# Peptides against a protein of PDB entry 7BDX, part 315

Target 1, 212 residues: chain A of PDB entry 7BDX
Amino acid sequence: EMGAAACTLLWGVSSSEEVVKAILGGDKALKFFSITGQTMESFVKSLDGDVQELDSDESQFVFALAGIVTNVAAIACGREFLVNSSRVLLDTILQLLGDLKPGQCTKLKVLMLMSLYNVSINLKGLKYISESPGFIPLLWWLLSDPDAEVCLHVLRLVQSVVLEPEVFSKSASEFRSSLPLQRILAMSKSRNPRLQTAAQELLEDLRTLEHN

## One batch from the design tools (peptide; made by RFdiffusion4, then SolubleMPNN)

Design b2_p28_7_s3 (from b2_p28_7, 12 letters changed)
Fold by OpenDDE base, seed 3:
Structure b2_p28_7_s3 (fold): chain B 212 residues (1-212), chain C 212 residues (1-212), chain A 28 residues (1-28)
Amino acid sequence: as target 1 above (212 residues)
Amino acid sequence: as target 1 above (212 residues)
Amino acid sequence: SLTLEEELLRIERYGAREARELERLWAE
């Protein structure tokens, strides 16, 4: 309980760029983010057995951790830190996103995807995550999620890949061959305006690439 | 381990006034500080049995909590919060300081005393802690500590009482009758310049009160 | 010297990164 409360407060204040810089400026950051990945992994692995109540202290703890990672990745120096010093955490996030079933742990998925999106703002970060084994299949796996927010953030991450020629060129063949076009088209007709817009924009970006 | 790491980071960033305000502005603050007191109490109670290694995760956790409380109390709105909304925590700190033996948990004592000193900056805070049952005996109990830092912060807290006529007048008789004058005189001759100065100043303040 | 094509690519990449930065996400 106390750990969750502390982590929740840390998450809350991490919405400030200055706080993120303060977190990273300390010598404790490396250890914190190392343990963070392990904690998140342990939590996800525990889900296969017991229906953890979504509102448990453990859940809140992991949500807060994911929130902190997201907020760190929101700023340039945070991305630099993650990509250079906490790659294992990024690997863990990718792994966990793959291990979770569609509809499972929606809030956590959203937060993890938000973090990956933020990481993708940097070319180095985008390269790192996109070159991870199974990255393209992972995106499509996640896009099969029934939750609109999950799908939204998947589409945003896909867009980051598509908009970066250096990254897209490396995976273009696999991307084109495996693209769930019908799914994306369906999303472009969603009643959720955010999802609708994201899908529409991605489709436009993809069309531009086909003509190039 | 993860909780301790999170709490340690929160402690680190709480050195910022803006972060303290952010912590207090959230609806999570009340719960956090409530649990904080309970956690600290549980830790201290556990010390009577097992020699907890000073460098344990649990110790680090509690140190971080005490540090956060100290940093919150360092600012005006934080003191207002503690005195109005977290009095139980203040009571707990006073209790724990009384329960600890001289030379035991020095670092924690220092942090708790630092927090009380900060609370004492406000008249309302000073009144609250000084009117706590056994406050004067507690000060002398703490002043018997062999650690110079503990004694330093005790003297500083005593000085806060002495310098506030409205507070001192209420306890003046007990204070004068129980004052460990020889101990304070010995401290005024300490090789530790900070302790020496604090003791000297307190003696001067006390002399001024006797002449009035 | 960078070719015009290389410069354009650089500008496009910069623009893409800038656009993503503007859309950065904060978890609350």
Scores: peptide ipSAE 0.346, ipTM 0.796, DockQ to the pose 0.032
Fold by OpenDDE base, seed 1:
Structure b2_p28_7_s3 (fold): chain B 212 residues (1-212), chain C 212 residues (1-212), chain A 28 residues (1-28)
Amino acid sequence: as target 1 above (212 residues)
Amino acid sequence: as target 1 above (212 residues)
Amino acid sequence: SLTLEEELLRIERYGAREARELERLWAE
């Protein structure tokens, strides 16, 4: 209970750039982020046995951790820290996104995808995550989610890859051959305006690349 | 483990006034401070049975909590919050200081005393803690501690009471009758320069009050 | 010296990164 409360407060204050800098400027940051991935992994592994209610202290704790990672990745020095010193955490987030079934742990998926999107703002971060084994299949697996917010953040991450020629060129063949075009087209007709816009923009970006 | 790491980070960043304001500006602050006292109390109660090593994750967690309370009390809005909305926490800190034996949990005692000193900067806070049942006997109990840092912070808290005529007048008779003058005189001859100075200053302040 | 094409590519990449930075996400 107290751990969840403390982590929730830390998440709340991490919405400030100065607080993120303070977190990273301390000598305790490495330890915190080294065990963050382990904690998130343990939580996800526990879901297959006991349907832990989404509102448990454990769930709130893991949501706060994912929120903190997202907010750290929102700023340049935070992205640098994650890519240079916390690669294991990024690997864990990618693995957990693959382990979760469509419709499972929607809030956690959104937070993890937000963190990966923020990391993708940095070229080094984008290279690292996009070169991870099974990254492209993972994107399509996540696009099969029934939740519009999950799909929205997957589309934003796909757009980050597509808009970076140096990164896209390395996987362009696999990307083109496996692209779930019908799914993306369906999203472009969504009643959710954010999802609709993201899908339309991605389709326009993809058309531009086919003509080049 | 993760709870201790999160709370340690929260403690570290709480050294900033802006972070303290952010903590208190959120809707989670009340819950956090409501269970902080309970967590600290549970820890102290556990010490009588299992000599938990001072370096356990549980100990570090409680030290971080006490540190956060201290840092909150260091600023005006934090003191107002504690005195108006977290009186139970202040009561708990006073109780725990009384429950701990001389030489027991020195680091925790110091942090708790630092928090009470900071609260005493506010007249409302000073009134609240000094009017607590058994406050004067508690001060003398704590001055019997073999640790110089504990004694130093007790002397500083005593000085806060002595330097506020409105508060001191209410307890002056009890204070004068029970004052461990020989102990304070011994501290004024300490080889620890901070303790020596604090004891000498308090003795001078007390002499001034006797002539008035 | 960078070719015009290489320079344009660099500008486009920089612009894309800046656009993503403006769209950074905060978890609240």
Scores: peptide ipSAE 0.346, ipTM 0.795, DockQ to the pose 0.031
Fold by OpenDDE base, seed 4:
Structure b2_p28_7_s3 (fold): chain B 212 residues (1-212), chain C 212 residues (1-212), chain A 28 residues (1-28)
Amino acid sequence: as target 1 above (212 residues)
Amino acid sequence: as target 1 above (212 residues)
Amino acid sequence: SLTLEEELLRIERYGAREARELERLWAE
């Protein structure tokens, strides 16, 4: 209980750039993010058994951890840190996103996707995650989720890939061959304004790439 | 493990005034500090049994908690919060300081004393802790500790009492009758410069009060 | 000399990177 409470507070204060810098400036950052990955992994693995109540201390703890990672990745030095020193955590997040079924742990998926999006702002980060084994299939797996927020953040991540020619060129063939165009088109007609906009923008970007 | 790591990071970043404000500005502060007291109490009670290794995750967790309380109390709004909304925590800290034997849990004692000192900067806080049952005996109990750092922070807390006439007047009789003058004099001759200075200053303040 | 097209592409790439930075996500 105390751990979850403390971590939740840490998450809350991590919404500040200065706090993120403080988190990273200490000698505990490496260990913290290492344990973060392990903790998140342990949690997701536990879901194969008894339905953890989403409101459990464990769930809240993991949400807070994912939130902290997201907020760290929101700033340039945080992205640099994650890409340089916490690659295992990124690998873990990618793996966990793949291990979760559609509709499963929606909030966690959203938070993890947000973190990956932020990482994708850094070219090195984008390269790293996009070169991860099974990355493209993972995107489509996640895009099949019934949750609009999950889909939104997948689309945003996809957009990060599409908008970076150096990265997209490496995956273009696989990307084009597996692109769930009909799904994205359906999202562009969503009643969710954010999802609709994201899908529309992505479609526009994709059209631009086909003409070049 | 993750809890201790998260709490340790929270402690580290709480050295910033802005972070303290952020901690207090959330809706989780009350619950957090309530659980803090309970956690610290549980830890100290566990020491009556098997010697917890000082380097355990549990110990580090409690240290971090005490550190956070200290840092919160370091700023005006934090003191106000503790005195108004977390009195039980203050009571717990006082109790725990009494429950610990000389030489036992030195680091924790130091951190808790630091927190009480910070609270004593607020007149309301000083009044509250000084009016706690057994406060004066507690000070002398703590001053019997073999650790110079413990003694230092006791002296600083005593000084806070002595320097506030409104508070000192209420306890003056008991204070004078129980004052371990020889112990304080011995500390004024300590090789530890900080302890020496604190003891000397306190003795000077006490002399000033006797002449008035 | 960079063709006008190459310059436009550079500007677009730069703009895209800046846009992503502006669109960074905070978890609250």
Scores: peptide ipSAE 0.351, ipTM 0.793, DockQ to the pose 0.020
Fold by OpenDDE base, seed 5:
Structure b2_p28_7_s3 (fold): chain B 212 residues (1-212), chain C 212 residues (1-212), chain A 28 residues (1-28)
Amino acid sequence: as target 1 above (212 residues)
Amino acid sequence: as target 1 above (212 residues)
Amino acid sequence: SLTLEEELLRIERYGAREARELERLWAE
């Protein structure tokens, strides 16, 4: 209980850029993010059994951890830190996103996807994530999720790839061959305005790429 | 392990006034400080058995908690919060300081004493602490500690009482009758310059009070 | 020396990164 409370407070204050810098400026950051990945992995592995109540201390703890990672990745020095010093954590996030089934742990998925999106703002981060084994299949796996927020953040991450020629060129063949066009088209007709807009923009970006 | 890591990071960033304000501005502060007291109490009660290694995750967690309380008390709104909304925590700290033996848990004692000193900056805080049952005997108990840092922070807290006439007058008779003068005199001859100075200043303050 | 086209491409990429930075996400 105390751990979850402390982590929740840390998540709350980490919404400040200055706090993120303070977290990273300490000598404990590396250890913290190492254990973060392990803790998140342990949580996801425990889900095969009893449906953990979303409101459990353990769940709240993991949500707070994912939130902290997201907020760290929101700033340039945080992205640099994650990509240079916490690649294992990024690998863990990618793995966990693949291990979760559609509709499972929606809030955690969203937070992890938000963190990856933020990492993708950095070219080095985008390269690292996009070059991860199974990245493109993972995107389509996640896009099959029934949750609009999950799909939204997947589309945003896809857009980050599409808008970066240096990254897109390396995976263009696989991307084009596996693109779930019908799914994206369906999302462009969504009643969720954010999802609708994201899908429409992505379709426009894809059309632009086909004409070049 | 993850809880200790998160709490340690929170302790580090709580050295900022803005972070303390953010901690207190959240809706989780009351719960956090409630559990903090319970956690610290549980730790101290566990010491009757095996000498917990000072470097254990549990010890580090409790040190971080005590550090956070200290940093919260370092700012005006933090003192107000503790004195108005977390009196149980203050009571717990006072109790735990009494439960620990001389030479036991030195680092924790120092951190708790630092928090009480910070609370004593606020007149309401000083009144609350000094009016606690057994406060004066507790000061002398703590002053019997062989550790110079413990003694230093006890002397600083005593000085806070002595320099506030409204508080000192209420306990002056008990204070004068139980004052360990020989112990304070011995500290004024300490090779530790900080302890030496604190003891000398306190003796001067006491002399001034006797002449008035 | 970078060709004018390479320089323009570099500027466009920089602009795209800045745009993404403006769209950074905070977990609240």
Scores: peptide ipSAE 0.349, ipTM 0.793, DockQ to the pose 0.032

Design b2_p28_7_s4 (from b2_p28_7, 11 letters changed)
Fold by OpenDDE base, seed 1:
Structure b2_p28_7_s4 (fold): chain B 212 residues (1-212), chain C 212 residues (1-212), chain A 28 residues (1-28)
Amino acid sequence: as target 1 above (212 residues)
Amino acid sequence: as target 1 above (212 residues)
Amino acid sequence: SRSLEEELLRIDRYGYREALELERLWAE
C-alpha cells in the first residue's frame, strides 16, 4: 500500500517538466527505470489468462510506473534519456504489449502505448521502436483489442510511423501487405469521436502515401 | 525494492517547494501521510532491541518517508498542512523517538528530529509538539543518545522551545527541574564543532532567561 | 522531420486523474 501511494504521488508530480528534470538529474534514475521494467514484467507474468482489469495496490503501482514513464517521455530530455539509457525498458513495454491478451489490462495498455507514442516523437526513439522485431504484427495484435482507447492509441502510434518517410520506407512493404484495412475502416465509423477521427486521419495519410 | 526506489525519488524531488505544493495540492496527500506514519511505526516495531542501524530496502524506504516529511515541513504550506491535517503523523514521530533505544536507528532519529524542528517553526506546531504528553522526558531520553548528530538536533529542538516565551513559560518549571545540565555542558566541550556550538548557544540562551 | 510545434501538440501528459474513463468498441 505504501509503495503504491508513494509511486502515485511521484506519478502526479512527474507531470511537471521540472520534476522530470530533477528525477533524471539524480544518480538514481538508471536504477529506478531498470527496476520499473522488471516490476511491470513481474506483474504481467502474475496475471491469469482470463483476468481483465485488476483493482489492487499492485495494479495501481504498475499503473503509476507506466504513468511516470509516459510523463518522462513527454519531455525532450526524458525522451533522450529513455532512448539512450533505458532501451531495456522500451523493450519490456513492447514485450508486455504483446503478452497481454485483447481486453486484458486495458488501462495499462493505454499508459504503455502513450509512453511509446511520446518516445516516437524523438526520431531516434521512433527508429528504435519501429525496428524492433515483430513491431508490425504487434500493432495489428493491439488493434484487435475490443477497447476503443487502446485502439485509438495504437492508431496514433501507427500514424507516427506513417508520417516519418525515413522510417516508413523501411517497413512499407510489410506494412501494406498486413494492414488490417477493414478494421481501421470500421474504426472510422465508430461512435467514439476520438477513435473515428484518428482512423479517418490515418486513412487519409495512407492514401496520400499511395499516391506518392 | 521498487517501493524504496520510488520513495527515494519522491524524497529527492521533494526538496523543491513547487513539488511540495504539488504533493499537497493533490487529493492523495492525506492518505499518503496517514500511511507514512503507519509504515514507520510498523518498521520500528519489527526491530529487535539490539539492532543498531539497518541497511535494507525497508530501512531505506522508511528513511525516504522521514525525509519527505522533513522536506514538507520545510515549506510554510507544508507546516500548515502537518499541524492542521496530519497531527497523527506528528504523534507517531514523537512516539517512535521515544520507542527507539539510544544508538538505535540513528539516521531515522535524525530525520525525524529534523522534521519536528521544521514543524516547530510554526507557532501552532511548536505548541502542539511541546504540549504532547512526556515531551520534556522525551528530550532528555534523546539527549542520552551516544550519537552526536542525534544530540545536535535535540538541542536545536530544545532551543526552539526556549526561544518562544509563550511556549517556554508553560513548561519552564518542569524544564528547569529536569534539565540535564551536565550533559549539555559536556556537549559544549565536544570535539564536534556543530554540537559544541549548539550546546554553547543553548547554555547562553538559558542563562539569559534566568536573568530575566 | 517534425517541427517543435508539432512535437508539442502531440505530447501526451497523463496523471492519475485522467486514467479513469475508458470506452469499449462494443459499447458504442
Scores: peptide ipSAE 0.150, ipTM 0.776, DockQ to the pose 0.037; fails the geometry check
Fold by OpenDDE base, seed 4:
Structure b2_p28_7_s4 (fold): chain B 212 residues (1-212), chain C 212 residues (1-212), chain A 28 residues (1-28)
Amino acid sequence: as target 1 above (212 residues)
Amino acid sequence: as target 1 above (212 residues)
Amino acid sequence: SRSLEEELLRIDRYGYREALELERLWAE
């Protein structure tokens, strides 16, 4: 209970850029983010196919951790830190996103995707994430999620790849060959306006790439 | 391990006034400080007369918690919050200071004393602490500690009482009757310059009070 | 390459309150 409470507070204050800088400026940052990855991994492994109650201390704790990572990745120096010094954490997040079943731990998935999206804002981060083994299949795995928010954030991450020619060119063949076009088209007709817009924009971006 | 790490980071950033305000502005603050007291109490009870390794995750966690409380109490709104909304935590800290033996958990004692000292900066806080049952005996109990830093912070807290006529007048009789004058005099001759100064200043303040 | 301005516009920041609000939008 105390751990979750402390982490929740830390998450809340980490929305401040200055707090993120303070976190990273200390000598404990590396250890913290290393343990964060381990903790998140342990949690996901503990689910054993069941849906854990979202209100449990453990779930709240991990949710807060993912939130902290997201907020760190929102800051330029935070992105640089993650990509340079906490790659294992990024790898863990990617792995966990793959280990979770569709509809499982939706909130956690959203935050993890948001963190990766933030990392992808930096070209170095985008390169790192997109070059991760199985990244493209992972995106499509995640896009099969029944949750609109998960799908939305997947589409945003996909768009980050598509919008960067230097990155997209390296995976363009695999990307095109495995693109779940029907799924994305279905999302463009979603009643969720955010998802609808994201899907439409991505489809437009993809069309533009085909013409060039 | 993760809890201690998160709490340590939270402690570090709580040195910022804006972070303290952010902590208190949330709806989780009350719960956090309530659990903090319980956690600290549980830790002290677990010691069972032994000296716990200071490097244990549990000790680090509690140390960080005490640090957070200290930093919160360093801010005006934080003091007001503690005195108005987290009195149980203050009572717990006072109790724990009484439950710990001389030389036991020195670092924790220091932080707890620092937090109480910060609370005592506010007249409302000073009144609350000084009116706690057994407060005067507690001060003398703590002043028997072999650690110079513990003694220093006790003397500072004593000085906060002595310097406030409104508060001192209520306990003056008990204070004078139980004053460990020989102990304070010994501290005024300490090789620790900070302790020496604090003891000398307190002795001067006490002399001034006798003449008035 | 992305400009700093473009980066800033794309950033996601997420706090506890925002997470609770998203819960209302989720189909779960």
Scores: peptide ipSAE 0.031, ipTM 0.779, DockQ to the pose 0.043; fails the geometry check
Fold by OpenDDE base, seed 2:
Formats: C-alpha cells, sequence, structure tokens
Structure b2_p28_7_s4 (fold): chain B 212 residues (1-212), chain C 212 residues (1-212), chain A 28 residues (1-28)
C-alpha cells in the first residue's frame, strides 16, 4: 500500500517537466527505471495464474509506474534518456504488450502505448521501437483488442510509423501485406469519435502513401 | 525494492516547493501521510526483534518517508497541512522518537527531528508538539543519544521552545527542574562545531531567560 | 522535420488526475 501511494504521488508530480528533469538529473534514475521494467514484468507474469483484482495495490503501483514512464517520455530529455539509457525498459514494454491477452490490463496497455507513442515522437525512438522484432505483428495483435482506448493508441502509434517515410519504407512490404484494413475500416465507423477520427486519419495517410 | 526506489525519487523531488504544493493540492495527500505514519511505526516495531540491516530496502524506504515529511514541513503550507490535517503523523513521530533506543536508527531520528523542527517554526506547530504528553522528558531522552547529529537537532528543537515565550512559559517549571544542564554544558565543549555552537546558543538563551 | 509545435501537439501527458477521469469514462 505504501509503495503504491508513493509511486502514485510520484506519478502525479511527474506531469511537470521540471520534476522529470529532476528525476533524470539524479543518479538514481537508471536504477529506478531498471527496477520499473522488472516490476512491470513480474506483475504481468503473475497474472497468468491469479485473477489479480484490477483494483489491487499492485495494479495501482504498476499503473503509476507506466504513468511515470509516459510522463518522462513526454519530455524531450526524457525521450533521449529512454532511447539512450533505458532501452531495456522499452523492450520490456513491447514484450508486455505482446504478453497481455486482449482485454487484459486495459489501463496498463493504454499507458504503455502512450509511453511508446511519446517515444515515437523522437525519430530515434521511433526507429528503435519500430525495428523491434515482431513490432508489426504486435501492432495488429494490439489492434485486435476489444477496448477502444487500446485501439486508439495503437492507431496513433501506427500513424507515427506511417508519417515517417524513413521508418515506413523499411517495413512497407510487411506492413502492406499484413495490414488489417477491414479492422481499421470498422474503427473508422466507430461510435467513439476519437477512435473514428484516428482510424479515418490513418486511412487517409495510407491512401496518400499509395498514390505517392 | 521498487517501493524504496519510488519513495526515494519522491523524496528527492519533494525538495521543491512547487512539488510539495502539488503533493498537498492533490486528493491523495491525506491517505499518503496516514500510511506514512503507519509504515514508520510498523518499521520501528519490527526492530525490537530482528537486526534489520540498516541498509535494507525497508530502512531506505522509511528514511525516504521521513525525508518527505521533512521537506513538506519546510514549506509554510506544508506545516499548515501537517498541523491541521495530519496531527496523527506528528504524534507518531513523537512516539517513535521515544520508542527508539539511544543509538538506534540514528538517521531516521535525525530526519524525524528535522521534521519536528520545521513544524516548530510555525507557532501552531510548536504549540502542538510541545503540548504533547511527555514532550519534555522525550527531549532529554533524545539528548542522551550518543550521536552528535541527534543531539544537535534536539538542541535546535529545545531552542525553538525556549525562544517562544508563550510556549516556554507553560512548561518553564518542568523545563527548569529537569534540564540536563551538565549534558548541555558538555555539548558546548564538543569537538563537533555545529553541536558546540548549538549548545552554546541554547545556554545563552537560557541565561537570558533567567535574567528576565 | 517535425516542428516543435507539431511535437508539442502530439505529446501525451498523463497525470494521475487524468487517469481518474479516464476511469470515469471507462466506468460509464
Amino acid sequence: as target 1 above (212 residues)
Amino acid sequence: as target 1 above (212 residues)
Amino acid sequence: SRSLEEELLRIDRYGYREALELERLWAE
């Protein structure tokens, strides 16, 4: 309980750029993010057996950790830190997104996807995560999630790839051959306006790439 | 380990007034400080049996918690919060300072004393802690500690009491009758310059009160 | 090259308060 409370407060204050800079400027950042990845991984591994009540202190703790990573990735120096010094954490996030079943730990997935999206704003970050083995299949796996928020953030991440020609060109053949077009088209008709808009924009971007 | 790491980072960033305001402005502050007191108390109670290695994650965790309380008390709104809304935490700190043996958990004692000193800067805080049952005997108990840093911060807290006539007048008779004058005199001859100075200043303040 | 303005517009910031608001949206 105390760990979750402390981590939650840290998450709250990490919304400030100055706090992120303070976290990263300290000598404890590397250790913290190393343990963060391990903690998140341990949590996800524990889910295969016990219905950890989503409202457990442990769930809140891991949720807060993912929130901290997201807020760190929201800052330019934070993105640089993650891409240069905490690649293992990014690898862990990618792995966990693959290990979680559709509909499982939806909130955690959303925050992890938000963190990856923020990392993808940096070309170095985008290159790193998109060159991860199985990245494209992972995107489609995540897009099969029944949760609209998960799908929304997957679409946003896909859009980040599509909008960067240097990155997209490397994976264009695999991307085109495996694209769940019908799923994206279905999302473009969603009653969720955010999901609908994201799917429509992605479809427009894809059409633009076919004509170029 | 993760809890200790998160709490340590929170402690580090809590050195900022803006971060303290952010912590206190949230709806989670009350719960956090409630759990803080309980966690510190549980830790101290566990020490009676097991030589918890001072370097344990648990020790680091509680140390960071005490640091956070100190940093909160360093800010005016933080003092107001503690005195108005988290009196139980202050009571817990006072109790734990009494329960710890001389030389036991020195670093924790120092931070707890620093937090009480910061609280004592506020007249409301000073009144509250000084009117705690057994406060004066507690001061002398703590002043018997072999650690110079513990003694230093006890002397500073005593000085806060002595420098406030309204507070001192209420306890003057008990204070004078129980004052470990020889101990304070011995500290005024300490090789530790900070301890020496603090003891000398307190002795001067006490002399001034005797002549008025 | 993405402009700084475009980068800022794309950034997701997610504090605890926002998470609570999202919880309300998911509960509805």
Scores: peptide ipSAE 0.167, ipTM 0.787, DockQ to the pose 0.044; fails the geometry check
Fold by OpenDDE base, seed 3:
Parts: structure tokens; C-alpha cells; sequence
Structure b2_p28_7_s4 (fold): chain B 212 residues (1-212), chain C 212 residues (1-212), chain A 28 residues (1-28)
């Protein structure tokens, strides 16, 4: 309980750029993010057994950790730190997104996707995550999620890849061959305006790439 | 381990006034400080058995919590919060300082004493802690500690009481009758310059009060 | 290279309160 409370407060204050800089400027940042990845992984692995209530202290703790990572990735120095010094954490996030079933841990998935999206703002970060083994299949696996917010953040991440020619060119063949076009088209007709817009924009971006 | 890491980072960033304001402005502050007191108490109660290594994750966790409280009390709004909304935490800190033996958990004692000293900057806070049952005996119990830093911070807290006539007048009789004068005189001859100065200043303040 | 302004527009910041408001939309 105390751990969850502490992490929750740390998450809240990590919305400040100065706080993120303070976190990263300390000698404890590397250890913190190393343990973060391990803790998140341990939590997700424990879910295959007992349906842990979404509101458990453990869930809140891991949720807060994912939130902290997201907020760190929101800052330029934070992205640099993650891409240069915490690649294992990024690998863990990608792994966990693949290990979770559709509809499982929706809120955690959203935060993890948000963290990856923020990392993708950095070209080096985008290259790193997009070159990860199984990255493209992972995106499509995540787009099969029934949750609109999960799908929205997946589409945003896909768009980040598509909009970067240096990255897209390397994966274009696999991307085109495996693209769940019908699913994206269905999302473009969603009643959720954010999801609808994201799907429409992605479809437009993809059409532009086919004509080039 | 993750809890200790999270609390350590939160402690580090809580040195900022803006971070303290952010912590206290949230709906989770009350719960956090409630659990903080319970966690600190549970830790201290667990020490009567196994010599927990000073560097255990649990020790670091509680140490960080005490540090956070100290940093919160360093800010005006933080003192107001503690005195108005977290009195139980202050009571807990006073209790823990009494329950710990001389030389036991020195670093934790120092942080707890620092927190009380910061609270004592507020007249309302000073009144609250000084009116606590057994407060004066507690001060003398703490002055029996072999650690110079513990004694230093006790002397500083004693000075805060002595320098406030409205508070000192209420406890003057008990204070004078129980004052460990020989101990304070011994501290005034300490090789530790900070302890020496604090003891000398307190002796001067006490002499001034006897002549009035 | 994306401009700093473009980066700032794309950044996601997520607090505790916002996370609690996430609703399941596809149950219908």
C-alpha cells in the first residue's frame, strides 16, 4: 500500500519537466528504471493465474510506474535517457504489450503505449523500437484489442512509424503485407471521434505512401 | 526494493517547494501521510526482534519517508498541512522517537527530529508538539543519545521551545526541574563545532530566562 | 528532424486523474 501511494505521488509530480530532470540527474535513476521494468514484468506474469482486481495496490503501483515512464518520455532529456540508458525497460514494455491478451490490463496498456509513443518522438527511439523483433506483428496484435483507447494509441504509434521515411522504408514490405486494412477502416467509422480521426489520418498517410 | 526506490526519488524531488505544493494539492496527500505514519511505526516495532541491517530496502524506504516529511515541513504550506491535517503523523514521530533506544536508528531519528524542528517553525506546530504528553521527558531521553547529530537536533528543538515565551511559560517549571544541565554543559565542550555551538547558545538562552 | 514545436504538440503527459477516467468503449 505504501509503495503504491509513493509511486502515485511520484507519478503526479513527474508531470513537471523540472521533476523529470531532477529524477534523471540523480544517481538513482538507473536503478529505479531497472527495477521498474522488473516489477512491471513480474506483475504481468502474475496475472496468468488469479484475476487480480484492477484496483489492487499492486495494480496501482505498476500503473503509477508506467505513468512515470510516460512522463519521463515526455521530456527530451527523458527520451534520451530511455533510449541510451534504459533500453531494457523499452524492451520490457514491448514484451509486456505482447504478453497481455486483448482486453487485459487496458489502462496499463494505454500508459505503456503512451510511453512508446513519446519515445517515438525521438528518431533514435523510433528506430530502436521499430527495429525490435516482432514490432509490426505486435502493433497488429494490439489493434485487435476491443478497447478504443488501446487502439487509438496503437494507431498513433503506427502513424509515427509511417511518417518517418527512414524508419518506414525498412519495414515497408512487412508493413504493407500484414496491414489489417479492414480493421483500420472499421476504426475510421468508429463513434469515438479520437479513434475515428486517428484511423482516417493513418489511412490518408498510407495512401500517400502508395502513390510515392 | 521498488518501493524504496520510488520513495527515494520522491524524497529527492520533494526538496523543491513546487513539488511539495504539488504533493499537497493532490487528493492523495492525506492517504499518503496516513500510511506513512503507519509504515514508520510498523518498521520501528519490528526492530525489537531481528537486527535489520541499516541498509535494508525497508530501512531505506522508511528513511525516505522521513525525508519526505522533513522536506514537506520545510515549506510553509507543508507545515500548515502537517499541523492541521496530519497531526497523527506528528504524534507517531514523537512516539517513535520515544520508543527507539539510544544509538538505535540514528539516521531515522535525525530526520524525524529535523521534521519536528521544521514543524516548530510554525507557532501552531510548536504549541502542538510541546503540549504533547511526555514531550519534555522525551527531549531529555533523546539527549542521552550517544550520537552527536541526534543531540544537535534535539538541542535545536529545545531552543525553539525556549525562544518562544508563549510556549516556554507553560512548560517552564517542568523544564527547569528536569533540565539535564550537566549533559548540556558537556555538549558545550564537544569537539563537534555544531553541537558545541548549539549547546552554548541554549545555555545562553536559558541564562537569559533565569534573569528575567 | 522534427522541430521542438512539433515534438511538444505530440507529447503525451498522463497524470493519475486522467488514468482513472479511462473508460471501456467497445463493450457495446
Amino acid sequence: as target 1 above (212 residues)
Amino acid sequence: as target 1 above (212 residues)
Amino acid sequence: SRSLEEELLRIDRYGYREALELERLWAE
Scores: peptide ipSAE 0.122, ipTM 0.793, DockQ to the pose 0.039

